# Peptides against a protein of PDB entry 2Q3Z: the designs that were tried, part 63

Target 1, 272 residues: chain A of PDB entry 2Q3Z
Amino acid sequence: YVLTQQGFIYQGSAKFIKNIPWNFGQFEDGILDICLILLDVNPKFLKNAGRDCSRRSSPVYVGRVVSGMVNCNDDQGVLLGRWDNNYGDGVSPMSWIGSVDILRRWKNHGCQRVKYGQCWVFAAVACTVLRCLGIPTRVVTNYNSAHDQNSNLLIEYFRNEFGEIQGDKSEMIWNFHCWVESWMTRPDLQPGYEGWQALDPTPQEKSEGTYCCGPVPVRAIKEGDLSTKYDAPFVFAEVNADVVDWIQQDDGSVHKSINRSLIVGLKISTKS
Target 2, 254 residues: chain A of PDB entry 2Q3Z as posed
Amino acid sequence: YVLTQQGFIYQGSAKFIKNIPWNFGQFQDGILDICLILLDVNPKFLKNAGRDCSRRSSPVYVGRVGSGMVNCNDDQGVLLGRWDNNYGDGVSPMSWIGSVDILRRWKNHGCQRVKYGQCWVFAAVACTVLRCLGIPTRVVTNYNSAHDSNLLIEYFRNSEMIWNFHCWVESWMTRPDLQPGYEGWQALDPTPQEKSEGTYCCGPVPVRAIKEGDLSTKYDAPFVFAEVNADVVDWIQKSINRSLIVGLKISTKS

## One batch from the design tools (peptide; aimed at target 1 Q11)

Design b2_p27_6_s4 (made by RFdiffusion4, then SolubleMPNN; from b2_p27_6, 11 letters changed)
Fold by OpenDDE base, seed 1:
Structure b2_p27_6_s4 (fold): chain B 272 residues (1-272), chain A 27 residues (1-27)
Amino acid sequence: as target 1 above (272 residues)
Amino acid sequence: MDEERRKIREEIAKDPESIQRPVGTPL
């Protein structure tokens, strides 16, 4: 995991799984220096450098910082996300073939946000940074990945009497979503939660006021322990949310129906 | 090397399955 500089990232859909080659390049010249700069421009360092530096021995702390700093939300982070197919003022997320160019662009432009990323780009950059910092990390792809916005572990669609979706889809299921898993001990948790920890650098929801996610033990997600730090309910919902249709009737009544046709979650972990 | 990278990027950019999007949303 730490030693592999080239790998694959899975994309597409559950029915049409695809992959792209990716150069993580964690050992390329200057990349470690860029990763250190990333730590030195994080909000926690800027607020209290001594406290931030004292905590960098914790992969839990570092993982959470990196999760927040790979996106440019709330800070001088690396990537700006965009999903509206309007990339003319930057680089299309689909044009990237490695983390090295992204990180070099970020540094060379004075830590200005790089335009643009989507989930796999965020995940890949996070993977590079974490590997540079000595944390074993892999990219994970989840097909039919839910984005729960109200922390109820449901994806809710409002429908009229004819089954047509009403209003803007706030909650959604992505065709695919990527994040990273990092290997670390969890001295901050009860025994047994060491191992793979999910971290999500794509800016989806705020965690403790910052667009970051995790680390959360993969074991906790598998066992349904939603009390586990950090962000267990959100990550659980990404892979396990139920889909509910709220069907409005003409009389003003609302009928709740479980949508069994939309199955959330098909996770693939990379070995490279 | 640069030309090969360009070709790869162009192929990826043209592949609709490489785009993250909500399920059921057309491109």
Scores: peptide ipSAE 0.304, ipTM 0.746, DockQ to the pose 0.497
OpenDDE base, seeds 2, 3, 4, 5: peptide ipSAE 0.292, 0.289, 0.284, 0.272; ipTM 0.737, 0.743, 0.714, 0.721; seeds 3, 4 fail the geometry check

Design b2_p27_7 (made by RFdiffusion4)
Pose (drawn by RFdiffusion4):
Order: C-alpha cells, then sequence, then structure tokens
Structure b2_p27_7 (pose): chain A 254 residues (1-148, 151-160, 170-248, 256-272), chain P 27 residues (1-27)
C-alpha cells in the first residue's frame, strides 16, 4: 500500500470486470517534489501557511488535502473531468497507463489542471500522491447495474450520477478526531464536485461509518454512502424496485 | 444502446456483453 509502484484499477462491469494495470510511480524522479508543491499551493496553505504546515502532522489533514487537490474546484487542482467522449483539447481518460505523466504535465503548466480525467484517473493520481507521502492507499472500484421503460434510468441517461462503475481511494490511519473505533480504512473520493460545504470533497470518511450508516461522521459521509447505496421503491397500487442495483463487486488489488 | 465512453450510466444485463466488446475494441 506504500511501496508497490504499479497495481490494477478495475473497470468494465460487475459481470465483466476489467483489470487495467497502472503505474502509480510514486518514487519516480520529481514526483515527491511535485507532491510537496501540491501541498504548498493548496487553498488552506494560501489562507494560513503556518497552520497548514503544522497540520501536515495529520494523515487526516493530508489525505483530505491530497485527494481533494486532484480534482479541485479551484484552478490549481491536478485534473479536469469530462465524460462526453470529446477529449480533443487534451488527452483521453482511457489513454493514461500511469499517474506520473499527468503529475509532470500539471507541474510544468503552472499547476494548471490537466485535461482530462474520469473517476479512475482521479483515484489513480490520488493513490500516487498519498503513497508518495507515506499514507497506505489503495484504489477501489464499485460497480452498479441497471435492468431495463424505467423513469429512473431515463432520468440518468438523458455529476453525482450513478455510473456503470465508480472509483475512489481508501487510506489507512487512526482517527483521534472521531469517536473511538474508526481507525483503519478511510474513503477518499477525488471526483469533481465539492458542493455541500467545505474546502474539499469527499472524505476521509471511515469505511466502517459507511457500512454502519453513521452519516454524521466527518468527512462527507453521505457522499460516500450514496455511491454504494440506493433505495428505490415503486408505488403502482409499495414495492422494492430493482431496476437499479448499486454497490456490487467492490474490488481492489490483492 | 450506444456505447461512447468507458464510464457511463449503468448498463442493462442484456447489453453488458456488447459493452464488453466495445470496451475491448476501444482500449
Amino acid sequence: as target 2 above (254 residues)
Amino acid sequence: VEFTDAEMVPVSSDDEEDYDEWYDANR
């Protein structure tokens, strides 16, 4: 979770899982310096640099800023999202085989966002950043499935959608800032929309808080709970509707 | 169903095989 520089990002579908190899490259030349630069341009550093550097004692603080800076609403984030099959301004999300070239591109262009990312690209870059800084991190994929004239599927078909698959990262740490018993894997989601409140979204939120439905636990628990849960009910006339099943075959490299 | 990109809305089980072929052809 710290030292291995290549891994797998799972894509495809719940039925046909694809394992896409990936070069996280966290110890390649210039990557650590780029990661320290990423921290020094984060908005909290601009607001109070002395405090920001002091808070870097915490993997909760760093995990939040590190993952949060990958797809940042501010112009100094690492990647820009796009899902319209129109990637001519830059580079397709399906092209990358690693996080390194994106990080180098980002540094070389005044810390401007690199076009383009999709959920697995953001998660892959977040893994590289956090593994470089020493926070044990893994990329995770969740699969969702539809069964087909449903209004539900139409509403979605035609960025908090429910996708065929969605990726995020999990990082390992204690949570002295929370009630006892939430140490371990924390979910961090670097996909784009920081929207409700706060400098960043989403996480870190303990995976256990998600499983337990304890959605008052910081940070951004409802956003991660929504990626792996969806409750759909019909009233033809009360009935459970399985036209949409969310939270299947959640996967990570062994 | 038109498959245009790797990440899209959930695919029905009847079209998942077509999506898998499309995905391999464009990877």

Design b2_p27_7_s1 (made by RFdiffusion4, then SolubleMPNN; from b2_p27_7, 11 letters changed)
Fold by OpenDDE base, seed 1:
Structure b2_p27_7_s1 (fold): chain B 272 residues (1-272), chain A 27 residues (1-27)
Amino acid sequence: as target 1 above (272 residues)
Amino acid sequence: MEFTNAQTVPVSDEDEEEYDKWLDENL
């Protein structure tokens, strides 16, 4: 989880799982230096360098910083996300074959955001950075991954009496989503939450005002402990949300129906 | 409907059929 530089990332859909080779390259020349630059341009360092540096011994702190800095939202982060198939002014997310080129481009262009990334690209870069910093990390793919926007642990669709979706979808389920899991102790939590921690660098929701997510114990998600910092409800929903159809009748009444055909969450953790 | 690698899942039967066809042709 620290030593492997080559790996695979799972993509596709629940019905058609594919993988791509990925060069994490955490030991390639200059990559560690770039990871240190990433830490030195993070908002917390810029605000109070001494405080930031004093906390870098904590993988919890560093993990959260990296989660925020891999995306360029709110800061001088690495990647700009784009999902609309309009990549002509940058590099298609599907074109990347490793983290090294992305990180080098970011550094070589004065820490300007690299265009473009999607979930697996964010996750892969985060994995590289965390491994460089000595934190055992793996990429995780979750098929039918929910994005709960209102923190109710549901994905809600509005439908008419004929089952047709009404209006624009506010909430969504991704065919797949990638994030990382990092191994660390959690001295900031009650005993028993050491081990794999989920971190999500894809800018989906703000956590404490910043587009970052985690770390949250995988155990807490498994056990349904939604009080556990950080961002347990959101990560829980990604893998466990129920899908609800709100069916509007002709009289204006609304009926709640559980959609049992859309099953959220099929998580695959990589071994390398 | 436009399809890409990472996208939202279809929520209608028609879109699901089209998506499955796209998957078969592109993956």
Scores: peptide ipSAE 0.338, ipTM 0.857, DockQ to the pose 0.361
OpenDDE base, seeds 2, 3, 4, 5: peptide ipSAE 0.240, 0.253, 0.125, 0.256; ipTM 0.782, 0.746, 0.577, 0.762

Design b2_p27_7_s2 (made by RFdiffusion4, then SolubleMPNN; from b2_p27_7, 14 letters changed)
Fold by OpenDDE base, seed 5:
Structure b2_p27_7_s2 (fold): chain B 272 residues (1-272), chain A 27 residues (1-27)
Amino acid sequence: as target 1 above (272 residues)
Amino acid sequence: MEFTNTQTVPVSEEDEEEYAKWLDEIL
């Protein structure tokens, strides 16, 4: 999880799993230096360099910073996300074959955000950075991954009597979503939460004012301890949100469908 | 912010059981 530079990232759907080769390249020339630059341009460093540097010995702190800095939201982060198939002014997310080119482009252009990334690109770059910094990290793919926007642990759909989805469709489920898990101790938590921690660098929701997510103990998610920092409810929802289909009748009445139409988090795959 | 469109997946009892087993395994 630290030494391997080449691997696979899983994509597709739960019923049709595919993978792509990926060069993480954490030991290639100059990559460590770029990772250090990433830390030195983070908002916390800019606000108070001494405090930021004093906390860099904590993989919990560093993991959270990296989660925020891999995306360019709110800061001078690495990647700009785009999902609308309009990539003409940059590089298609599907074209990337490794993290090294992305990181080098970012640095060489004065820490200007690289166009473009999607979930697996964000995850892969985060994986590279964290590995560079000595944190064992793996990419995780979750199929039918929920994006809970209102922190209610529900994915809600409103349908008419014909089953057609109504409203703005703000609640959504990714066909697949990628994030990272990093191995670290959690001295900031009660004993037993050391081990794999989920981190999500894809800019989905703000955590403490910044587009970042985690670290949260995988164990906490398993045990349903949603009070555990950071962002346990959000990560829990990604893998185990309840899907609720509301049926809207002509008279305006709404009732829950008796049938669940979608299973969140049908399968998770980790890199080989 | 834009995201990938939601996909609908058919659900069966077998799928529910598989999910439950998977959930216990992966976490």
Scores: peptide ipSAE 0.045, ipTM 0.565, DockQ to the pose 0.055
OpenDDE base, seeds 1, 2, 3, 4: peptide ipSAE 0.024, 0.034, 0.043, 0.033; ipTM 0.407, 0.537, 0.494, 0.473; seed 2 fails the geometry check

Design b2_p27_7_s3 (made by RFdiffusion4, then SolubleMPNN; from b2_p27_7, 12 letters changed)
Fold by OpenDDE base, seed 5:
Structure b2_p27_7_s3 (fold): chain B 272 residues (1-272), chain A 27 residues (1-27)
Amino acid sequence: as target 1 above (272 residues)
Amino acid sequence: MEFTMAQTVPVSEEDEEEYDKWLNENL
């Protein structure tokens, strides 16, 4: 989880699970220096360098900073996300084969955002950075991954009487989503939450005003402890949300139906 | 329908079939 530079990332769908090779390259020349630059351009460092540096011994603190800095939302972060299949002014997310080229491009262009990334690219870059900083980290793929936008632990679809989806989808389920899990102690929590912590660098929702997510104990998610910082409800929903159909009838009445055919969450953790 | 690697799951049978085909061809 620290020493391996070559690994695999799972992609596709629940029906079509496939892994791709990925060069994490955390020990390649200059990568550590780039990771340190990433820390030195983060908003917390710019606000108070002494305070930021004093906290870099905490993997909890560093993990949260990295989660925010891998995406370029709200800061000088590494990657710009794009999902509309229009990548002509950059690099298609599907073209990347490793984290090293992305990080080098970011640094070489004055810490300007690299175009473009999707979830596995964000996760892979975060994995590289965290490993480079000595934090054991793995990429995780979750198939049928929910994106709860209103914090109700539900994915809600609005349908007409014929079952057709109405309006713009405010909530969604990803075919797959990737994030990272990092091994760390949690002295900021009650005993028993040491171990794997989920971190999500894909800019999905804001956490305390910044597009970042975690760290949250994997154990807390498994046990349903939604009070656990950081972002337990959101991460819980990614793997456990219920799907609800709101069916509108011609008379204006609305019927609530639990969708039991669309199952959220099939999580695969990697060993490489 | 245009597809990308990470996207919203299709909710219609027609879109699901097209999506599955696309995934099978691009993975």
Scores: peptide ipSAE 0.426, ipTM 0.903, DockQ to the pose 0.391
OpenDDE base, seeds 1, 2, 3, 4: peptide ipSAE 0.424, 0.422, 0.424, 0.119; ipTM 0.904, 0.902, 0.902, 0.708

Design b2_p27_7_s4 (made by RFdiffusion4, then SolubleMPNN; from b2_p27_7, 12 letters changed)
Fold by OpenDDE base, seed 1:
Structure b2_p27_7_s4 (fold): chain B 272 residues (1-272), chain A 27 residues (1-27)
Amino acid sequence: as target 1 above (272 residues)
Amino acid sequence: MEFTNAQTVPVSDEDEEEYDKWLNENL
């Protein structure tokens, strides 16, 4: 989880699982230096360098910083996300074959955001950075991954009486989503939450005002402890949300129906 | 309907059929 520089990232859909080779390259020349630059340009360092540096011994703190800095939202982060197939002014997310080129481009262009990333690219870069910093990390793929936007642990679709979706979808389920899990102790939590911690660098929702997510104990998600910092409800929903159809009748009444055909969450953790 | 690698899942039967067809042709 720290030593492997080559690996695979799972993609596709629940019905058609594919993988791509990925060069994490955490030990390639200059990559550690770039990871240190990433820490030195983070908003917390810029606000109070002494406080930030004093906290870098905590993998919890560092993990959260990296989660925020891999995306360029709110800061001088590494990657700009784009999902609309308009990549002509940058590099298609599908073209990347490793984290090294991305990190080098970011550094070489004065820490300007690299265009473009999607979930697996964000996750892979985060994995590289965390491994560079000595934190055991793996990429995780979750098929049928929910994005709960209103923190109710549901994905809600509005439908007419004929089952047709009404209006624009506010909430969504991704065919797949990638994030990372990092191994760390959690001295900031009650005993028993050491081990794998989920971190999500894809800018989906703000956590404490910043596009970052986690770390949250995988155990807490498994056990349904939604009070556990950080971002347990959101990560829980990614893998466990129920899908609800709100069916509007002709009389204006609305009926709630559980959609049992859309099953959220099929998580695959990589071994490398 | 336009399809890409990472996208939202289809929520209608028609879109699901089209998506499955696209998957078979492109993956």
Scores: peptide ipSAE 0.362, ipTM 0.874, DockQ to the pose 0.360
OpenDDE base, seeds 2, 3, 4, 5: peptide ipSAE 0.261, 0.334, 0.131, 0.345; ipTM 0.819, 0.857, 0.629, 0.866

Design b2_p27_8 (made by RFdiffusion4)
Pose (drawn by RFdiffusion4):
Structure b2_p27_8 (pose): chain A 254 residues (1-148, 151-160, 170-248, 256-272), chain P 27 residues (1-27)
Amino acid sequence: as target 2 above (254 residues)
Amino acid sequence: SEEEEEIDEKIEKEKELNPATEEEPVS
């Protein structure tokens, strides 16, 4: 989770899982410097640099800023999202085989966002950044499925959608800032919309808090709970509707 | 540097056999 520089990002569908190899390249030349630059341009550093550097004692702080800076609402984030099959301004999300070229591109263009990312690209870059800084990190994919004239599927078909698959990262750490027993894997979601409150979204939130439905636990627990849970009920006339099943075959490299 | 290039080439070849899938809404 720290030292291995290549891995797998799972895509496709719950029935036909694709394993896409990936070069995280966290120890390639210039990558650590780029990661330190990423911290020094984060909005919290601009607000109070002395405090920001002091807070870098915490993997919670760093994981939040690191993952949060990958797809940042501010112009200095690493990637720009796009899902309309129109990637001519730059580079397709399906083209990349690693995080390194994106990070180098980003540095060389005044820390401007690189076009374009999709959920697995953001998660892949977040893994590279956090593994480089020493925080054990893994990329995870969750699969969702539809069964088909449903209003539910129409509403979605025609960015907090429910997708065929969605990726994020998990990082390992203690949580002395929370109630006891939430150490371990924390979910960090670098996909785009920081929207409710705060400088960043989403996470870190303990995976256990998600499993337990303890949604008051910082940070951004409802956003991660929503990616792996959806409750749908019909009233034809009370009935459970399985036209949408969310939270299937959650996967990571062994 | 040469080892990194070899790794990239290997990953690219493996990916050509199993191309990446775009993220799409459930349908």

Design b2_p27_8_s1 (made by RFdiffusion4, then SolubleMPNN; from b2_p27_8, 12 letters changed)
Fold by OpenDDE base, seed 1:
Structure b2_p27_8_s1 (fold): chain B 272 residues (1-272), chain A 27 residues (1-27)
Amino acid sequence: as target 1 above (272 residues)
Amino acid sequence: SAEEEELDKKIREEVAKNPAVLQRPVS
């Protein structure tokens, strides 16, 4: 979790699980320095350096900062996400073989966002950074991963009378999604929530005004305790959302149907 | 480092045979 510099990241779909090799490289030359730069360019440091630095002893605080800084949304973060298959002005997400090249590119280009990442790239870079900072971290893959946009723990599809999806799919299910789990105590919560904490650096939803997610106790998600900070409902929905079809009839009535063919969530935790 | 370069080479060889997969919606 801290010492391993190479590993595998799970990808694909629930039916076609695959993995790719990845160089996390947390002990490679200059990587720790880049991680420290990442902390020193975060919005909280820029706003109040003394306050930010005083909080860096907290893995909870640092984890949340890293979650926000691995993406370039809202800040001078590392990666720009792209999912439209148009990568000609950058590097395809599929081309990356490790976190080291990404972090070096980011630093060497004056902390300009690196193009491009998708979930596993974000997760892998976050994993590297957190490990560099002494936080035990692993990459997690969730198949059929839900993106709930309205915090109702549902993925909702609007359908016509023929079952065809209407309008833009705002809410969706990814074939797979990756994030990280980090081991830490949670002195900011009630006892019993120490251990693995989910952190998601892929920019999906804003948390407290920033594209970041977590840390949230994996235990809280497992037990359905959605009151725990941070972002428990969102992370819960990623792995447990129900799918609902709203079927419009010719008379203008709408029928609610539970879609049992789309099962959200199949989480795999790695040792890498 | 030489070790880093060798690792990267091995990863590249593997990725050439088994490329990463993009995220996409399921429906």
Scores: peptide ipSAE 0.471, ipTM 0.920, DockQ to the pose 0.620
OpenDDE base, seeds 2, 3, 4, 5: peptide ipSAE 0.342, 0.451, 0.453, 0.450; ipTM 0.850, 0.915, 0.917, 0.917; seed 4 fails the geometry check

Design b2_p27_8_s2 (made by RFdiffusion4, then SolubleMPNN; from b2_p27_8, 15 letters changed)
Fold by OpenDDE base, seed 5:
Structure b2_p27_8_s2 (fold): chain B 272 residues (1-272), chain A 27 residues (1-27)
Amino acid sequence: as target 1 above (272 residues)
Amino acid sequence: SAAEKELDKKIAELKAKNPAVAQRPVE
């Protein structure tokens, strides 16, 4: 996991799974130095350098910092996300071939945000950074990935009597979503939660005021232990949310319907 | 490096045959 510089990232849909090649390049010249710069510009370092540095031996702490710093939300982070198909003032997310160019661009432009990323770009850059820092990490893809915005473990759609979605779609299911899993011990939790931890660097929801997610034990998600730090309910919902349709009638009545045709979550992980 | 450039070239060639796809909402 740490030594693999080239790999594949899974994309597409649950019905049409595909992959793309990616150069993680964690051993390329200057990449480790860029990863260290990333740590040195994080908000926690700027607030209290001594405290931040004292915690860098903890993969839990570092993982959470990296999750926040790979996106440019709230900080001097690496990537700006964009999903509206308007990429003319930057690089299309689909154009990237590896993490190295992204990280070099970020550093060479004075830690200005790089345009643009989507989920797999965020995940891949996070994977590179974490590997550089000696944390075994892999990219994970989840098909039909839910984005729960109100922390109720549901994806809710409002529909008219004809089944047409009404108003702005606040919650959504992604065709695919990528994040990372990192191997670490969890001394901050009860015994048994060592192993793979989910981290999501794509800016989706705020955790403790910052666009970051995790680390949360994969075991906790599998067992439904939503009390575990960090962000267990959100990650659980990504892979297990139920879909609810609120059907509005002309008379103003609302009918709740469980949408069983939309199955959330089909997670696959890379082998290296 | 030369090795890096060669790797990038290979990846680019593979990607041309199998392009990346956008993340998008279903339904």
Scores: peptide ipSAE 0.491, ipTM 0.921, DockQ to the pose 0.627
OpenDDE base, seeds 1, 2, 3, 4: peptide ipSAE 0.496, 0.491, 0.482, 0.483; ipTM 0.923, 0.921, 0.919, 0.920; seeds 1, 4 fail the geometry check

Design b2_p27_8_s3 (made by RFdiffusion4, then SolubleMPNN; from b2_p27_8, 14 letters changed)
Fold by OpenDDE base, seed 3:
Structure b2_p27_8_s3 (fold): chain B 272 residues (1-272), chain A 27 residues (1-27)
Amino acid sequence: as target 1 above (272 residues)
Amino acid sequence: SAAQEELDKKIREEVAKNPAVAQQPVS
């Protein structure tokens, strides 16, 4: 994982799985230095450099910092996300071939946010950074990935009597979503939660006031231990949320229906 | 490096025929 510079990222949909090649490039010239700059511009360092530096030996701490710093939300982070197909003032998320160009652009422009990323770009950059920092990391793709906004483990749709979705979709299911899993010990948790930890650098929800997610033990998600820090309910919902339809009738009555046709979660972990 | 540049070239060639796809909402 740490030594693999080239790999594939899974994309598409559950019905039409595809992959793209990606150059993670963690050993390319200057990339480690850029990763160190990323740490040195994080809000925790700016607030208390000594405290931040003293915690950089913890992959848990570093993983959480990287998750926050790969996106530019709330800080001098690397990437700005965009999903509206208007990329003319930047680079289309679909045009990136690796993490190196992104990181170099970020540094060379005075740590200004790079336009633009989507989930796999965020995940891939995070993977590069974490690997540079010696943390074994892989990109993960989840098909039919839920974004739960209210932490109820449900994706809720409001529908009319004809089944048509009403109003703006606050909560949604992505055809695919990417994040990373990093291998680390969890001395901050009870024994048994060492191993793969999910980290999500795509800005979706705030965790403790910052757009970051994880690390959370993959085991905790698998076992349904939602009390485990960090962000277990959110990550659990990405792969396990139930879909509920609130059907409004003409008489103003509302019926709750479980949508069994929308199956959330099909996770694929990469071997490289 | 030359090796890195060659790799990038190969990736670009592959992406040209197999482009990345955007995330889309499922409804």
Scores: peptide ipSAE 0.484, ipTM 0.926, DockQ to the pose 0.633
OpenDDE base, seeds 1, 2, 4, 5: peptide ipSAE 0.482, 0.475, 0.477, 0.462; ipTM 0.924, 0.923, 0.924, 0.924

Design b2_p27_8_s4 (made by RFdiffusion4, then SolubleMPNN; from b2_p27_8, 14 letters changed)
Fold by OpenDDE base, seed 2:
Structure b2_p27_8_s4 (fold): chain B 272 residues (1-272), chain A 27 residues (1-27)
Amino acid sequence: as target 1 above (272 residues)
Amino acid sequence: MEEEEELNKKIKELRAKNPAVAQRPVS
């Protein structure tokens, strides 16, 4: 028996796809109230409550707020990310079984950030919150997911003549990354961009000064329309970045490697 | 509340056999 509030989140790698059960709990007692608190502690509300409230009818606006508030970067958001296996002062990201406990802990501790999350935890909490707020949302997993840090749509590696990576890896490819897609109209865009919109609550890059991402039409990403707000280049790069290997020779010459072995992007959407 | 507890128990049992895994950089 699978309860209606149970879902699956895809994890692992492109070669070894796995899933885990997750309690989204969007209908559990008090969860809607917590989602409303999340809106009421967002920086835009604190700055101008009337303006924020007047915009809450827009799923575009709400989606962007939630994307920012699920992470605790820049605000009183829900989760602190950590990836270094040092979770002793909190809860391991791997230990969470659902969004409900995370949200309840956040509220019960005076909206103090919950330690810790990784991509699927951020995505799952965002999915719960958005669903509570009446926005149809699903979790998405992308394998070999690129993190473009300089907005050039490239993941660049510098290697010596022996193929050894030189310097600090600033740019990276995750074995998997999770975000959400939400269904909404886009009256702020040209016609035809209604439907699924990507939102990424994992704090990766700042958008307009806040660690948030989207909403961006999935169609725009598919078509390569990088001019569409919000954050189209970043989301495009997650699924489509080109990997460039630079070989530095002893003579100081730099050559582009011809053999691209790594393919960025393998997106799996959960069927809702 | 009872339904939530039952679901959580089931998820815990499933996770014991199928743990969540961390995301990691690839080559």
Scores: peptide ipSAE 0.629, ipTM 0.953, DockQ to the pose 0.631
OpenDDE base, seeds 1, 3, 4, 5: peptide ipSAE 0.629, 0.623, 0.622, 0.619; ipTM 0.953, 0.951, 0.951, 0.951; seeds 1, 3 fail the geometry check

